Peptides against a protein of PDB entry 3HUF. Designs and how they scored, part 14

Target 1, 320 residues: chain A of PDB entry 3HUF
Amino acid sequence: MWIIEAEGDILKGKSRILFPGTYIVGRNVSDDSSHIQVISKSISKRHARFTILTPSEKDYFTGGPCEFEVKDLDTKFGTKVNEKVVGQNGDSYKEKDLKIQLGKCPFTINAYWRSMCIQFDNPEMLSQWASNLNLLGIPTGLRDSDATTHFVMNRQAGSSITVGTMYAFLKKTVIIDDSYLQYLSTVKESVIEDASLMPDALECFKNIIKNNDQFPSSPEDCINSLEGFSCAMLNTSSESHHLLELLGLRISTFMSLGDIDKELISKTDFVVLNNAVYDSEKISFPEGIFCLTIEQLWKIIIERNSRELISKEIERLKYA

## One batch from the design tools (peptide; aimed at target 1 R27 K41 I43 F77)

Design b1_p11_5_s4 (made by RFdiffusion4, then SolubleMPNN; from b1_p11_5, 4 letters changed)
Fold by OpenDDE base, seed 4:
Structure b1_p11_5_s4 (fold): chain B 320 residues (1-320), chain A 11 residues (1-11)
Amino acid sequence: as target 1 above (320 residues)
Amino acid sequence: DEEEEIKKLLE
C-alpha cells in the first residue's frame, strides 16, 4: 500500500494510507476519501491531484507499487517529484519512494510503498476477496511469488494444512485467515487519519500458530532440520520441491515408481509421494525404501525429535 | 525489517 508522511507537520504529524483512487491535495481541502489537506502557506488551495491505480497482475509477482500519478493543478510554482518538475499533463511513477514537493513548501510529502502481496491457497477465496483487496491497493494471486508477504490459509475444520500453507510458513510469510481479511476490509475509512490503525497481521499470524497444533513454534525449527538426508520425489509440484529444499534435503526427482532403481535407492533415505500415488501404490512400494506423503513428513518435522523419528523409520524398513 | 520482527515475534 502507499503511505504518505511529511516533515514540518504539514500532514499534522500523521501517516496516511492512500488506496487506489483520486485525491485532490491542497491547503484548503478537508481530509476525506478523495482529499488530502496539507498545512502550509506555500501550498495552493488546490495544488495537485494524486491518482493511484489498482494493482496489476505483474505487481503481484514483482511486489511493485500501484502506479502513482501526479498532476499539478496549474499552480504558480508547480509540483516536483524526486526533484523533477511534474509535466503539464501529469506524470506516472512506479518508484517505491516518492519525494513530492508542492510549490515552494520547504517540507516534502514522502510517499513510500509498503509491500503487501496476498497469496491465496484456493481459487474460491481469491474470487471472494480479490476485488476488495485490489481496491485497497493489495496485489492478489494463487501462484507462488517471491513478492508474497501474506498467505491466506483456508480454515477447513478437521483438515490438514496444505502444502501451500506449509511452504508459506517455512518461507516466513505472514499467514492470515478470513477474519483478518474481514477486518482489513473495514479499515478504509479509519486509516484516513492514522495509518497505524491497520490491523496487525503479525498478531493474527501468532494466534493462528498458537491455536493450531499443525504448526511448529517457529519456521527456524524446521528449516534445514533434515540436513544430511536425501529424498526422492515425483516431479509433481514446484511447491513440494521448494518445501523439501527448505528442510535441507537433497532431492532426486523421478517420473514414476517404476523408475526407482537400485542406484536411486542407494542414494535415497526416503521417497516422498503425493496422497493419490501413496494410496494407490502402497501395496507395491519398492522393498527396502521408506515411502511417505508430504503430510506425513510434516507431522514428523513438527516434532522436536524429527531427525530421530525419521532415522528410526528408515532403519526399520532397511532391515525388514 | 519485517523479517526480523517476525523472527523476534516467533522467538
Scores: peptide ipSAE 0.022, ipTM 0.538, DockQ to the pose 0.011
OpenDDE base, seeds 1, 2, 3, 5: peptide ipSAE 0.016, 0.018, 0.016, 0.015; ipTM 0.536, 0.516, 0.520, 0.519

Design b1_p11_6 (made by RFdiffusion4)
Pose (drawn by RFdiffusion4):
Structure b1_p11_6 (pose): chain A 301 residues (1-255, 262-274, 288-320), chain P 11 residues (1-11)
Amino acid sequence: MWIIEAEGDILKGKSRILFPGTYIVGRNVSDDSSHIQVISKSISKRHARFTILTPSEKDYFTGGPCEFEVKDLDTKFGTKVNEKVVGQNGDSYKEKDLKIQLGKCPFTINAYWRSMCIQFDNPEMLSQWASNLNLLGIPTGLRDSDATTHFVMNRQAGSSITVGTMYAFLKKTVIIDDSYLQYLSTVKESVIEDASLMPDALECFKNIIKNNDQFPSSPEDCINSLEGFSCAMLNTSSESHHLLELLGLRISTFMKELISKTDFVVLNGIFCLTIEQLWKIIIERNSRELISKEIERLKYA
Amino acid sequence: SELDEEEDEEY
């Protein structure tokens, strides 16, 4: 999401989260859902228009920002973005840091993008919530992405968690649920400061894993719990390979050395396991000679 | 206002 703040007291020492839509910025305007007051001698009463475009699907994968546009409103002293004068018809920016000077004001409005891309575990959940989050400047998607910062697990309806959830937990993604999304549906009309929505997501995550037999205490105890072991799988997607790597496994992808060197086969007279079955063991027992002894029992037998 | 007067003088 986009945030602005400034040195001096030109934004009254406050920061602000800017959602997709249009803002009028100037000396004689009041701070509301569509105006930003910036007080300085050289800033025109209505000085600049900031237009933030809604996110594209590609930004969920790249981590790129919503397009940020600035128009100078025929002002006495002009507008510059990153030291470039804003021409008529305005300019658009897809960088993550913008220094915006209004008139001759010695203090710049500093706009910066904070990473926030939300992965859903369920297509019906994505379709229900996507438009809401996109209007806040939050890209969403279903497939794996390296720019994902949060993962929405399904309602844990007294049942096992999905591989997408296990994977998000291991790569240290913040796991959230419907209750946090309901909080996000509160905030479009609001004028709130930088980092206003982020801590609640961490609180939601910390509460989810508490007293939960689908999760251990931390991603740290799960990572490299199966070191010394090896495995094999058919056409491993880079995500499943990375998931198994995070468990400390050695992996051999196939399309006498696939059988005796390899301790077990991971799926989607050889011994086979699903990742869902492997997760049950990855939690269960205690030590390295215990939590990886149940897996060593399933191999000999 | 005072800022309007100062802005016009400078302009």

Design b1_p11_6_s1 (made by RFdiffusion4, then SolubleMPNN; from b1_p11_6, 5 letters changed)
Fold by OpenDDE base, seed 2:
Structure b1_p11_6_s1 (fold): chain B 320 residues (1-320), chain A 11 residues (1-11)
Amino acid sequence: as target 1 above (320 residues)
Amino acid sequence: SEEDELQEEEA
């Protein structure tokens, strides 16, 4: 989201969130959803127009700002952004930091981008929330992104957290739920006057982790916890692969259970399968290898003695 | 200054 602050109390010593939309900026406007009052004798009654665009799809992957357009309203002394005079037709900016000078005012308006990108675990929730979040200047999507700051966990997901949620947690993404999204949707009017009134996502995350026994205390408890072990998996899920990598596993991939030969078994401590394959092919599992699901593996890795638990299970199946 | 007052009316 865009946040503005100013020197010399020209914004009354307050920070303000600018959501996507159009704002008239000047001395003789009243603060509302489309106006920004600036208190200085050197500023025109109606000085500039700010236009913030909704997020692009590219912004979700890059964490870049919503496009910020500035137009001078034919003032005597003009408008500058980052020491450059704004052109007659206005200019558009994608920089994360903007120093806006209105006329001869000795104090600048400082606009800065606070990155927030929300990933969803399921398409239904994305479809429900994307429009509202985009109107807050928040990029949204389903695919993994290095720019992702928050991940939406579905509370209605059955008795187990999804692989997406597991991976988001290990990536140190802030896990949020539908309750936090509801709070974001309601605060839009209240945060116009005070940017500090935004709900704390970290508090929401801490509460989710504390109240759900399916999460470890920290991602650090699980990252590289299985270093030195080797697994094989079906080449079906990139997200599952990345999750296993974060556990410190050496990973081999195969296309079918029939590809699990004696050589692969000799190099592999266990095989990781999805639930559908595990349930359908259980009778066809090769002898002498431990097969488990991601969910079964997750139940082991959240324990403090995960390495000992895995070792015992591998030994049990080698001697059976 | 008179210059500061003139800038107030023209702005």
Scores: peptide ipSAE 0.029, ipTM 0.681, DockQ to the pose 0.240
OpenDDE base, seeds 1, 3, 4, 5: peptide ipSAE 0.028, 0.028, 0.027, 0.027; ipTM 0.692, 0.684, 0.686, 0.720; seed 3 fails the geometry check

Design b1_p11_6_s2 (made by RFdiffusion4, then SolubleMPNN; from b1_p11_6, 6 letters changed)
Fold by OpenDDE base, seed 1:
Structure b1_p11_6_s2 (fold): chain B 320 residues (1-320), chain A 11 residues (1-11)
Amino acid sequence: as target 1 above (320 residues)
Amino acid sequence: SEEDELQEKEL
């Protein structure tokens, strides 16, 4: 989200969130959803127009800012952004930090980008929330992204957490739910005057972890917990691969169960399968190897003695 | 304009 602050109390000492939309900026406007009052005699009554665009798909992957357009409203002394005069037709900015000088005002408006990028675990929830979140200047998507700051867990009562949720947790992404999204949608008016009124997603996350026994106390409890073990994985998901890497596993990939040869078995402690393959092919598993799902692996990893549990399970199947 | 005159007085 874009946040503006200013020197010399020209914004009344307040930080303001700018959502996607158009703002008239000047001395003689009233603060609302489309106006920003700036208190200086060096500023025109209507000095500039700020336009913030909705997030692009690229912004989801880069964590880049919503495009910030500045137009001078034909003022005597013009407008500058980062020491450059704004062109007659306006200019667009993708920098994360903007120093906006209105006319000869000795104080700048400082705009900075606070990154918030929400990944969804399922397309249905994305379809439900994306429009509203984009109107808050929040990029949204389904794919894993290094720019992802938050992950929306699907609350299906009684279901195991998904691989996406497991990976988001280990990646130290803030896991949130629909309750946080609901709360986030209500703050749009209150944060006009005070950007600090944005809800703390970390509180939501702490509550999710506290109330769900499928999570360890911290990602650090699981990261590299399986260091020294080797697995083979069916090449089905990049998130599954990255999850297993974060566990400290050496990973070999295969395309089908038929590709599991004696050489692969000799180098592998266990095979990780998706649920569909595990359920359909359980009768055709290679002899002498431990096959499990990621969800079964996760149930072991969240235990304090995970290494001992996995070792015992590997041993049990080598002697079977 | 009256706006320009106010801007000139702070300089």
Scores: peptide ipSAE 0.036, ipTM 0.732, DockQ to the pose 0.370
OpenDDE base, seeds 2, 3, 4, 5: peptide ipSAE 0.034, 0.035, 0.035, 0.026; ipTM 0.724, 0.728, 0.731, 0.681

Design b1_p11_6_s3 (made by RFdiffusion4, then SolubleMPNN; from b1_p11_6, 6 letters changed)
Fold by OpenDDE base, seed 3:
Structure b1_p11_6_s3 (fold): chain B 320 residues (1-320), chain A 11 residues (1-11)
Amino acid sequence: as target 1 above (320 residues)
Amino acid sequence: SEFDELQEELA
């Protein structure tokens, strides 16, 4: 989201979130959802127009800001952004930091981008929330992104966490739920004058972790916890692969269980399968190899003695 | 100040 601040109390000492939309900026406007009052004698009554666009799909992957358009409203002294005069038709900016000078005002409006990019684990939830979140200037999507700051998990009582949730956790993404999204939907007006009123996602995250024993205490407890072990996995999910990499595993990929030959078995400690393949093919598993699901693996890695547990299971099946 | 008023008129 875009946040604006200013020196010299020209914004009355307030930090303001600018959601996607259009704002008239000037001395003689009243602060509301479409106006930003700036207090300076050097600023025109109606000085500039700010237009913030909704996030693009690209913004979800890059973590780039919503496009920020500035137009001077035919003022005598013009408007500058990053020391450059705004063109007559306005200019658009994708920089994360904008210094906006209105006329000859000695104080600048500083706009900065606060990154918030929400990944959804569930397409249905994305469908429900994407529009509203985009109107807050928050990029949303389903696919893994290096720009992802938050991850929405479903509150399913009694269900195991998904691979996406596991991976998001290990990536140190802030895990949130629908309750946080609901809260976000209510604060749009309250944060206009005080950006600090933005809900703390970390509190939501802490509550989720505290109330769910399927999470380790920290990502660091699991990262590289299986260093030195080798696994094979079905080439079905990039998130699954990345998850196993974060565990420190050496990974071999295969396309079918039939590809698991003696050579692969010789270099592999265990095989990781998705639930569907595990359930359907459990009768046809190759002899002498330990096969488990990602969820089963997760249950092991969250234990303090994960390495010992894995070793015992490997040994049990080698000698069975 | 006259200067401030002038700036206000010119702005």
Scores: peptide ipSAE 0.052, ipTM 0.731, DockQ to the pose 0.356
OpenDDE base, seeds 1, 2, 4, 5: peptide ipSAE 0.052, 0.052, 0.000, 0.000; ipTM 0.734, 0.732, 0.322, 0.302

Design b1_p11_6_s4 (made by RFdiffusion4, then SolubleMPNN; from b1_p11_6, 6 letters changed)
Fold by OpenDDE base, seed 5:
Parts: structure tokens; C-alpha cells; sequence
Structure b1_p11_6_s4 (fold): chain B 320 residues (1-320), chain A 11 residues (1-11)
């Protein structure tokens, strides 16, 4: 989301969040959802129009800002952004930092992009929340992205955490839930006066981790915890592959269970399967190899003695 | 100054 602040008390010493929408900026406007009062004698009564667009799909993958349009309202001294005069028809900006000079005001409005990009674990939650979050200037999506800052955990009561949640945790993405999204939806009016009223997602994350025994204390407890082990997996899920990489595993991929030959078994400590394959093909597992699901692997990984536990299971099946 | 007032009125 965009945050504005300014020197010389021209914004009354307050930071303000700008959500997607249109703002009239000037000396003789009242602060509301569509107006930004700027206190300077050098600024016109109605000086500029700011228009912030909703996030694009590209912004979700790049972590780029919502497009920021600036138009001068035919003022005597114009408007500048990053020392450049705004064109007569207005200009659009995608820079994360904007220094906006209104007329001859010696103080600039500094606009900066606070990166927030929310990945959802399931399409239902995305469908529920995307519109509201986009209206906050928050890019949203389902696919993994290096730009993601937050991950919405699907809370099904009594279910194991998903592979997406496991991966998000290991990537050090801030895991959030519906309670945080609800809170975000309420702040829109309160943050007009004070941008500091934006809720801390890290507190939500801490509470999720504290209250769920399926999470280790930190990602660092799991990252590279299986260094030196080798696994094989079906070439079906990129997230699963990346999760196993973050555990420090050497990964071999295969296309079918029939590809699990003596050579693969000789080079592999265990096989990771998805739940569907594990359940359907359990009777057809090769002899002498440990087969498990990612969820079963996760249950081992969260234990303090994960390496010992895995070693024991490998030994048990290698000598069975 | 009067100039400041004129600038304030024209803005």
C-alpha cells in the first residue's frame, strides 16, 4: 500500500495510507477518503489529483506498487514528481518512492510503497477476500511468488497444515489467517489520520505459531535439517519440490511408481508421495524403501530429533 | 507581505 508523509508539518506531522482511489490534494480540502489536506501557503486550494489504481496481476508477481497517477489541477506553479514536472494530462508512476512537490512548497510529500502481497492457499479464500484486499492496494493470488510477504493459512478445524502452508513457513513468509484479514478490512477509515494504526501481521503470525503444535518454533529449525539425505518424488508439485529443497534434501524426480527401480532405491533414502498416490498405491510400494507423504515428513521435521527419526525409519525399511 | 497575500489568493 502507499504511505504518504511530509516534512515541515504540511501533512500535520501524520503519515497517511493511500488506498486505491482518487484524491484531491490541496490547501482548502478536508481530509477524508477522497481528499488530502496539505497545509502550506504555497499550495493551491485544489492543487493536484492523485489516483491510485488497484493492484494488477503483475504486481502480485513483482511486488510492485499500485500505479500512482498524478495530475496537476492547472496550478500556477505546477506539480513535480521526482524533480520532473508532471505533464499537462497527468503522469503515472510505478516507482516505489515518489517525492511530490506541490508548486513552490519547500517541503515535499514523500510517497513510499509498503510492500504487502498476500498469497492464498485455496481459491475459496481468495475469492472471498481478494476484492477487499485489492481495494486496500494489496496484490493477491494463489501461485507462489517471491514477492509474497504474507500467506493466508486455510484453517480447517482439525486438519493438518497444507504443503503450501509448510512451504510459506519455511520461506519465512508471514502466515496470517482470516482474523487478520477481517482486521485489515476495518482499518480503512482509521488509517486516514494515522498510518501507524495498520495492524501488525507479525503479531498474528506469532499467535498462529504459538497456538498450533504443527509449527516448529522457527523456520531455521527445519531449513536444511535433512541435509545429507536424498529423496525421490513424483514430478507433480513444484511447491512440494521447493519444500523438500528447503529441507536440504537432494531430490530425484520420477514420473511413475514404475520408475522406482533398484538404481533409484540405491541412491535414495526415502520416497515422498502425495496423499492420493500414497493411499492408492500403498500395496504396490517397492520393497526396501521408505515411502511417506509430505504431511508425514512434516510431522517428523517438526520434532527436535528429526534426523534420528528419519534415520531409524530408513534403517527399519532397508533391513526389513 | 502584499505579495504573499496575492500569492495566497491566486493559489
Amino acid sequence: as target 1 above (320 residues)
Amino acid sequence: SEIDKLQEEEL
Scores: peptide ipSAE 0.038, ipTM 0.633, DockQ to the pose 0.249
OpenDDE base, seeds 1, 2, 3, 4: peptide ipSAE 0.032, 0.037, 0.037, 0.032; ipTM 0.649, 0.633, 0.632, 0.642

Design b1_p11_7 (made by RFdiffusion4)
Pose (drawn by RFdiffusion4):
Structure b1_p11_7 (pose): chain A 301 residues (1-255, 262-274, 288-320), chain P 11 residues (1-11)
Amino acid sequence: MWIIEAEGDILKGKSRILFPGTYIVGRNVSDDSSHIQVISKSISKRHARFTILTPSEKDYFTGGPCEFEVKDLDTKFGTKVNEKVVGQNGDSYKEKDLKIQLGKCPFTINAYWRSMCIQFDNPEMLSQWASNLNLLGIPTGLRDSDATTHFVMNRQAGSSITVGTMYAFLKKTVIIDDSYLQYLSTVKESVIEDASLMPDALECFKNIIKNNDQFPSSPEDCINSLEGFSCAMLNTSSESHHLLELLGLRISTFMKELISKTDFVVLNGIFCLTIEQLWKIIIERNSRELISKEIERLKYA
Amino acid sequence: EVDEFYEEEEE
C-alpha cells in the first residue's frame, strides 16, 4: 500500500495511507477521504492531484506498486516528483519511493510503497474478497508468488490444513483468516497512518497457531527437521521442491538409483507419502531422534 | 515573491 509522510510539520507530523482513487492536495483544503492539506507559503490553495490506480494481477506476482500519478493544478510555483518538474497532462510513477515537492516548499512529501500482497487458499474466497482488497491497493491471487506477504487460510472447520497453508507457514508468510479480512472491510473511508493494518495481521496470525494441532510453535522448529533424509517426486513444481527443501530434504525429480538411495517418494514396490501425511509427522514427536523416528519407522516397515 | 503570494491568498 501507498503511504505519505513529510519532514517539517507540513503534514502536521502525521503520515497517511493512500488508497486507490484521487486526492486534491493543497494549502486550503481539509483532510478527508479525498483531500490532503499541506501548509506552506508557496503551496497553492489547491496545488496537486494525486491519482492512484487500482492494482493489476501482475503486481500480486512482482510486488510492484499501484501506479501513482501527479498532476500540477496550474500552480504559481509548480510541482516536482523526484526532482522532475511535473508537466501538463501530469506524470505517472511506478517506483516505490517518490519525493514530491510542492511549489518552493523546502520540505518534500515522501510517498513510499509498503509491500502487501495477499494470497488466498480458495477461489470462492478470492472472488468474494478481491475487489474489497484491490480498492485498498492490495493485490491478491491464488497461485504461489514470491511477493506474497499474507496468506488467507480457509476456515479451519475442525479439519486438516492445506498444503498452501503449510507452505506459507514454512516460508514465514503471515497467516491470516476471515476475521482479519472483516477488519480490512472497515477502513476505505478512513484517514489512518502508516502501518495501521499490519500489526493486527500479526496478532491474528499469533492467535491462529495458539492451541492448534495443525501447527507447531514456530516456522523455526519445522525448518530442517528432516535433514539427513532424502526423497523423490514426479515433476516437482518449484514450490513443492522449495517446501521439501525447507524441511531439509534431499530431492530427486523424476519424469536402481531412484530406489535404494531415496528414502521415500512424495506424491502430488516403493514407499510413498503425501505432504499432508509428512506434515503430520513433522509436527508429532519431540526431538530429531523422535520426530524423525516415526518417519524412520515407516521406511523400514 | 513567496511572501507576496501568500499574503494575496490570505486576502

Design b1_p11_7_s1 (made by RFdiffusion4, then SolubleMPNN; from b1_p11_7, 6 letters changed)
Fold by OpenDDE base, seed 5:
Structure b1_p11_7_s1 (fold): chain B 320 residues (1-320), chain A 11 residues (1-11)
Amino acid sequence: as target 1 above (320 residues)
Amino acid sequence: DIEEYAKEEEE
């Protein structure tokens, strides 16, 4: 989201979130969803127009800002952004930091991009929330992104957390739920006057983790917890692969259960399967190797003695 | 409608 603040009390000492939309900026406008009052004698009554675009798909992957357009409203002294005069037709900016000078005002409006990029685990939830979040200037998507700051957990009562949720947790993404999204939707008007009223996702996250025994106490408890072990998996799940890498596992890939030969078994401590393959092929598992699902592995790794637990299971099957 | 923003003099 874009946030503006200013020096010299020209914004009354307040920070403001600028959502996608158009804003008239000037001395003689009233603060609302489309106007930004700037208090200085050297600023025109209607000085500039700010236009913030909705996030692009690219912004979801890069964590880049919504495009920020500035147009001078034919003022005497013009408008500058980052010490450059705004062109007659306006200019567009993709920099994360904008120093906006209105006329000869000695104080600048500082616009900065607060990175917020929300990944969804469920396409249905994305479909429900994406429009509202995009109107807040928040990029959204389903695919993993290095720019992801928040992850929406799919709350299915009584279900195991998804691989996506597991991975999001281990990569230290803030896990959020529908309650936080609802809260975000309600603050849009209140943050016009004070950007600090934007809810902190950390409280939501803490509550999720505290109330769900499927999460470890910390990502650090699980990261590299299985260092020195080797696994094999089907080359079909990128998220599962990344999750297993974060556990410190050496990973081998195979295309089918038939490819699990004696050589692979000799080099592998256990085989990780998806639920569908596990359920369908459990009768045909290779002898002498421990096969488990990612969810079963997760149940082991969240335990404090995960290494001991996995070792016991490996030994049980190697020597049975 | 191109809102003709009246040129205001900055003080």
Scores: peptide ipSAE 0.035, ipTM 0.663, DockQ to the pose 0.099
OpenDDE base, seeds 1, 2, 3, 4: peptide ipSAE 0.028, 0.027, 0.026, 0.035; ipTM 0.686, 0.686, 0.697, 0.705; seed 1 fails the geometry check

Design b1_p11_7_s2 (made by RFdiffusion4, then SolubleMPNN; from b1_p11_7, 7 letters changed)
Fold by OpenDDE base, seed 4:
Structure b1_p11_7_s2 (fold): chain B 320 residues (1-320), chain A 11 residues (1-11)
Amino acid sequence: as target 1 above (320 residues)
Amino acid sequence: DIEEYEKEEEK
């Protein structure tokens, strides 16, 4: 989201979130969803127009800001952005930091991009929330992105957390739920004058972790916890692969259970399967190898003695 | 001097 602050109390000492939309900026406007009052005698009554675009798909992957357009409203002294005069037709900016000077005002409006990019695990939930979140200037998507700052966990009471949720947690992404999204949807009017009124996602995350026994205390408890072990996985999910890598596993891939030969067994400590294959093929599992799902593996790795538990299962099958 | 810049009211 874009946040503006200003020196010299020209914004009354408050930080303001600028959502996608158009703002008239000037001395003689009233603060609302479309106006930004700036208190300085050197600023025109109506000085500039700010237009913030909704996030693009590219912004979701890059963590780039919503496009920020500035137009001078034919003022005597003009408008500058990053010491450059804004053209009469306006200019567009994709920089994360904008120093906006209105006329000869010695104090600048500082606009900065606060990174907030929300990944959804569930397409249906994305479809429900994406429009509202985009109108807040929040990029949204389904695919893994290095720009992802937040991950939406679906509150399915009693279900195991998804691989996406596991991976998001290990990546140190702030996990949020539908309750946080509801708060975001209602906050738009309240944060016009004070950006500090934005709900704390970290508090939401802490509450999720505290109240859900499927999470370890920290990502660090699981990252590289299985270092030195080797696994084989069915080549079905890149996310699953990345999850296993974060556990410190050496990973081999196979296309079918029939590809699990003696050579592969000799190099691997266990086999990771998806739920569908695990349930359908239980009878055809290779002898002498421990097969489990990612969800079963997760239940082990969240335990303090995860390495011992895995070792015990490996040994049990080698000597059976 | 902040005072000098404030003297020119933009219209």
Scores: peptide ipSAE 0.094, ipTM 0.775, DockQ to the pose 0.249
OpenDDE base, seeds 1, 2, 3, 5: peptide ipSAE 0.050, 0.077, 0.073, 0.053; ipTM 0.728, 0.764, 0.762, 0.759

Design b1_p11_7_s3 (made by RFdiffusion4, then SolubleMPNN; from b1_p11_7, 3 letters changed)
Fold by OpenDDE base, seed 1:
Structure b1_p11_7_s3 (fold): chain B 320 residues (1-320), chain A 11 residues (1-11)
Amino acid sequence: as target 1 above (320 residues)
Amino acid sequence: EVEEFAEEEEK
């Protein structure tokens, strides 16, 4: 989201969130959803127009800001952004930090991009929320992104957490739920005057962890917890691979159970399978190897004695 | 003292 602050109290000491939309900026406008009052005698009654675009698909992957357009409203002394005069037809900016000088005002409006990029675990929730979140200037998507700051967990009562949720947790992404999204949808009006009123997602995350026994206390409890072990993984998802890497595992990949030869078995402590393969092919598992799902692995990983537990399972099946 | 200048009104 874009946040503006200003020097010299020209914004009345307030920070303001700018959502996608158009704003008239000037001395003689009233603060509302489409106007920004700036208090200086050096500023025109109507000085500039700010237009913030909705996030692009690219912004989801890059964590880039919503495009910020500035147009001078035919003022005597013009408008500058980052020391550059705004062109006659206006200019568009993708920089994360904008210093906006209105006329000869010695104080600048400082716009900065606060990165918030929300990944969804399922298409249905994305479909439900994407439009509203995009109107808040929040990029959204399903695919893993290095720009992801938040991850929406599905509230299916009684289901195991998904691989996406596990991976998001280990990546130290702030896990949120529908309750946080509901709260975000209500703050749009309240945060116009004070950007600090934006709800803290970390509090939501803490509550999720506290109320769900499927989470360890910290990602650090699980990161590299299986260092020194080796696994073979059915090439099912990139997230699954990355999850296993974060556990400190050495990973070999295979395309089918038939590709698991004696050499691979000799170098592998266990095989990680997806649920469909595990359930359908459990009768045809290679002899002398421990096969499990990611969900079964996760149940081991969240235990305090995870290394001992996995070692016992490996021993049980290698020597059976 | 910050020198302030009168700006032109929007046309």
Scores: peptide ipSAE 0.047, ipTM 0.709, DockQ to the pose 0.182
OpenDDE base, seeds 2, 3, 4, 5: peptide ipSAE 0.044, 0.043, 0.043, 0.042; ipTM 0.702, 0.699, 0.701, 0.698

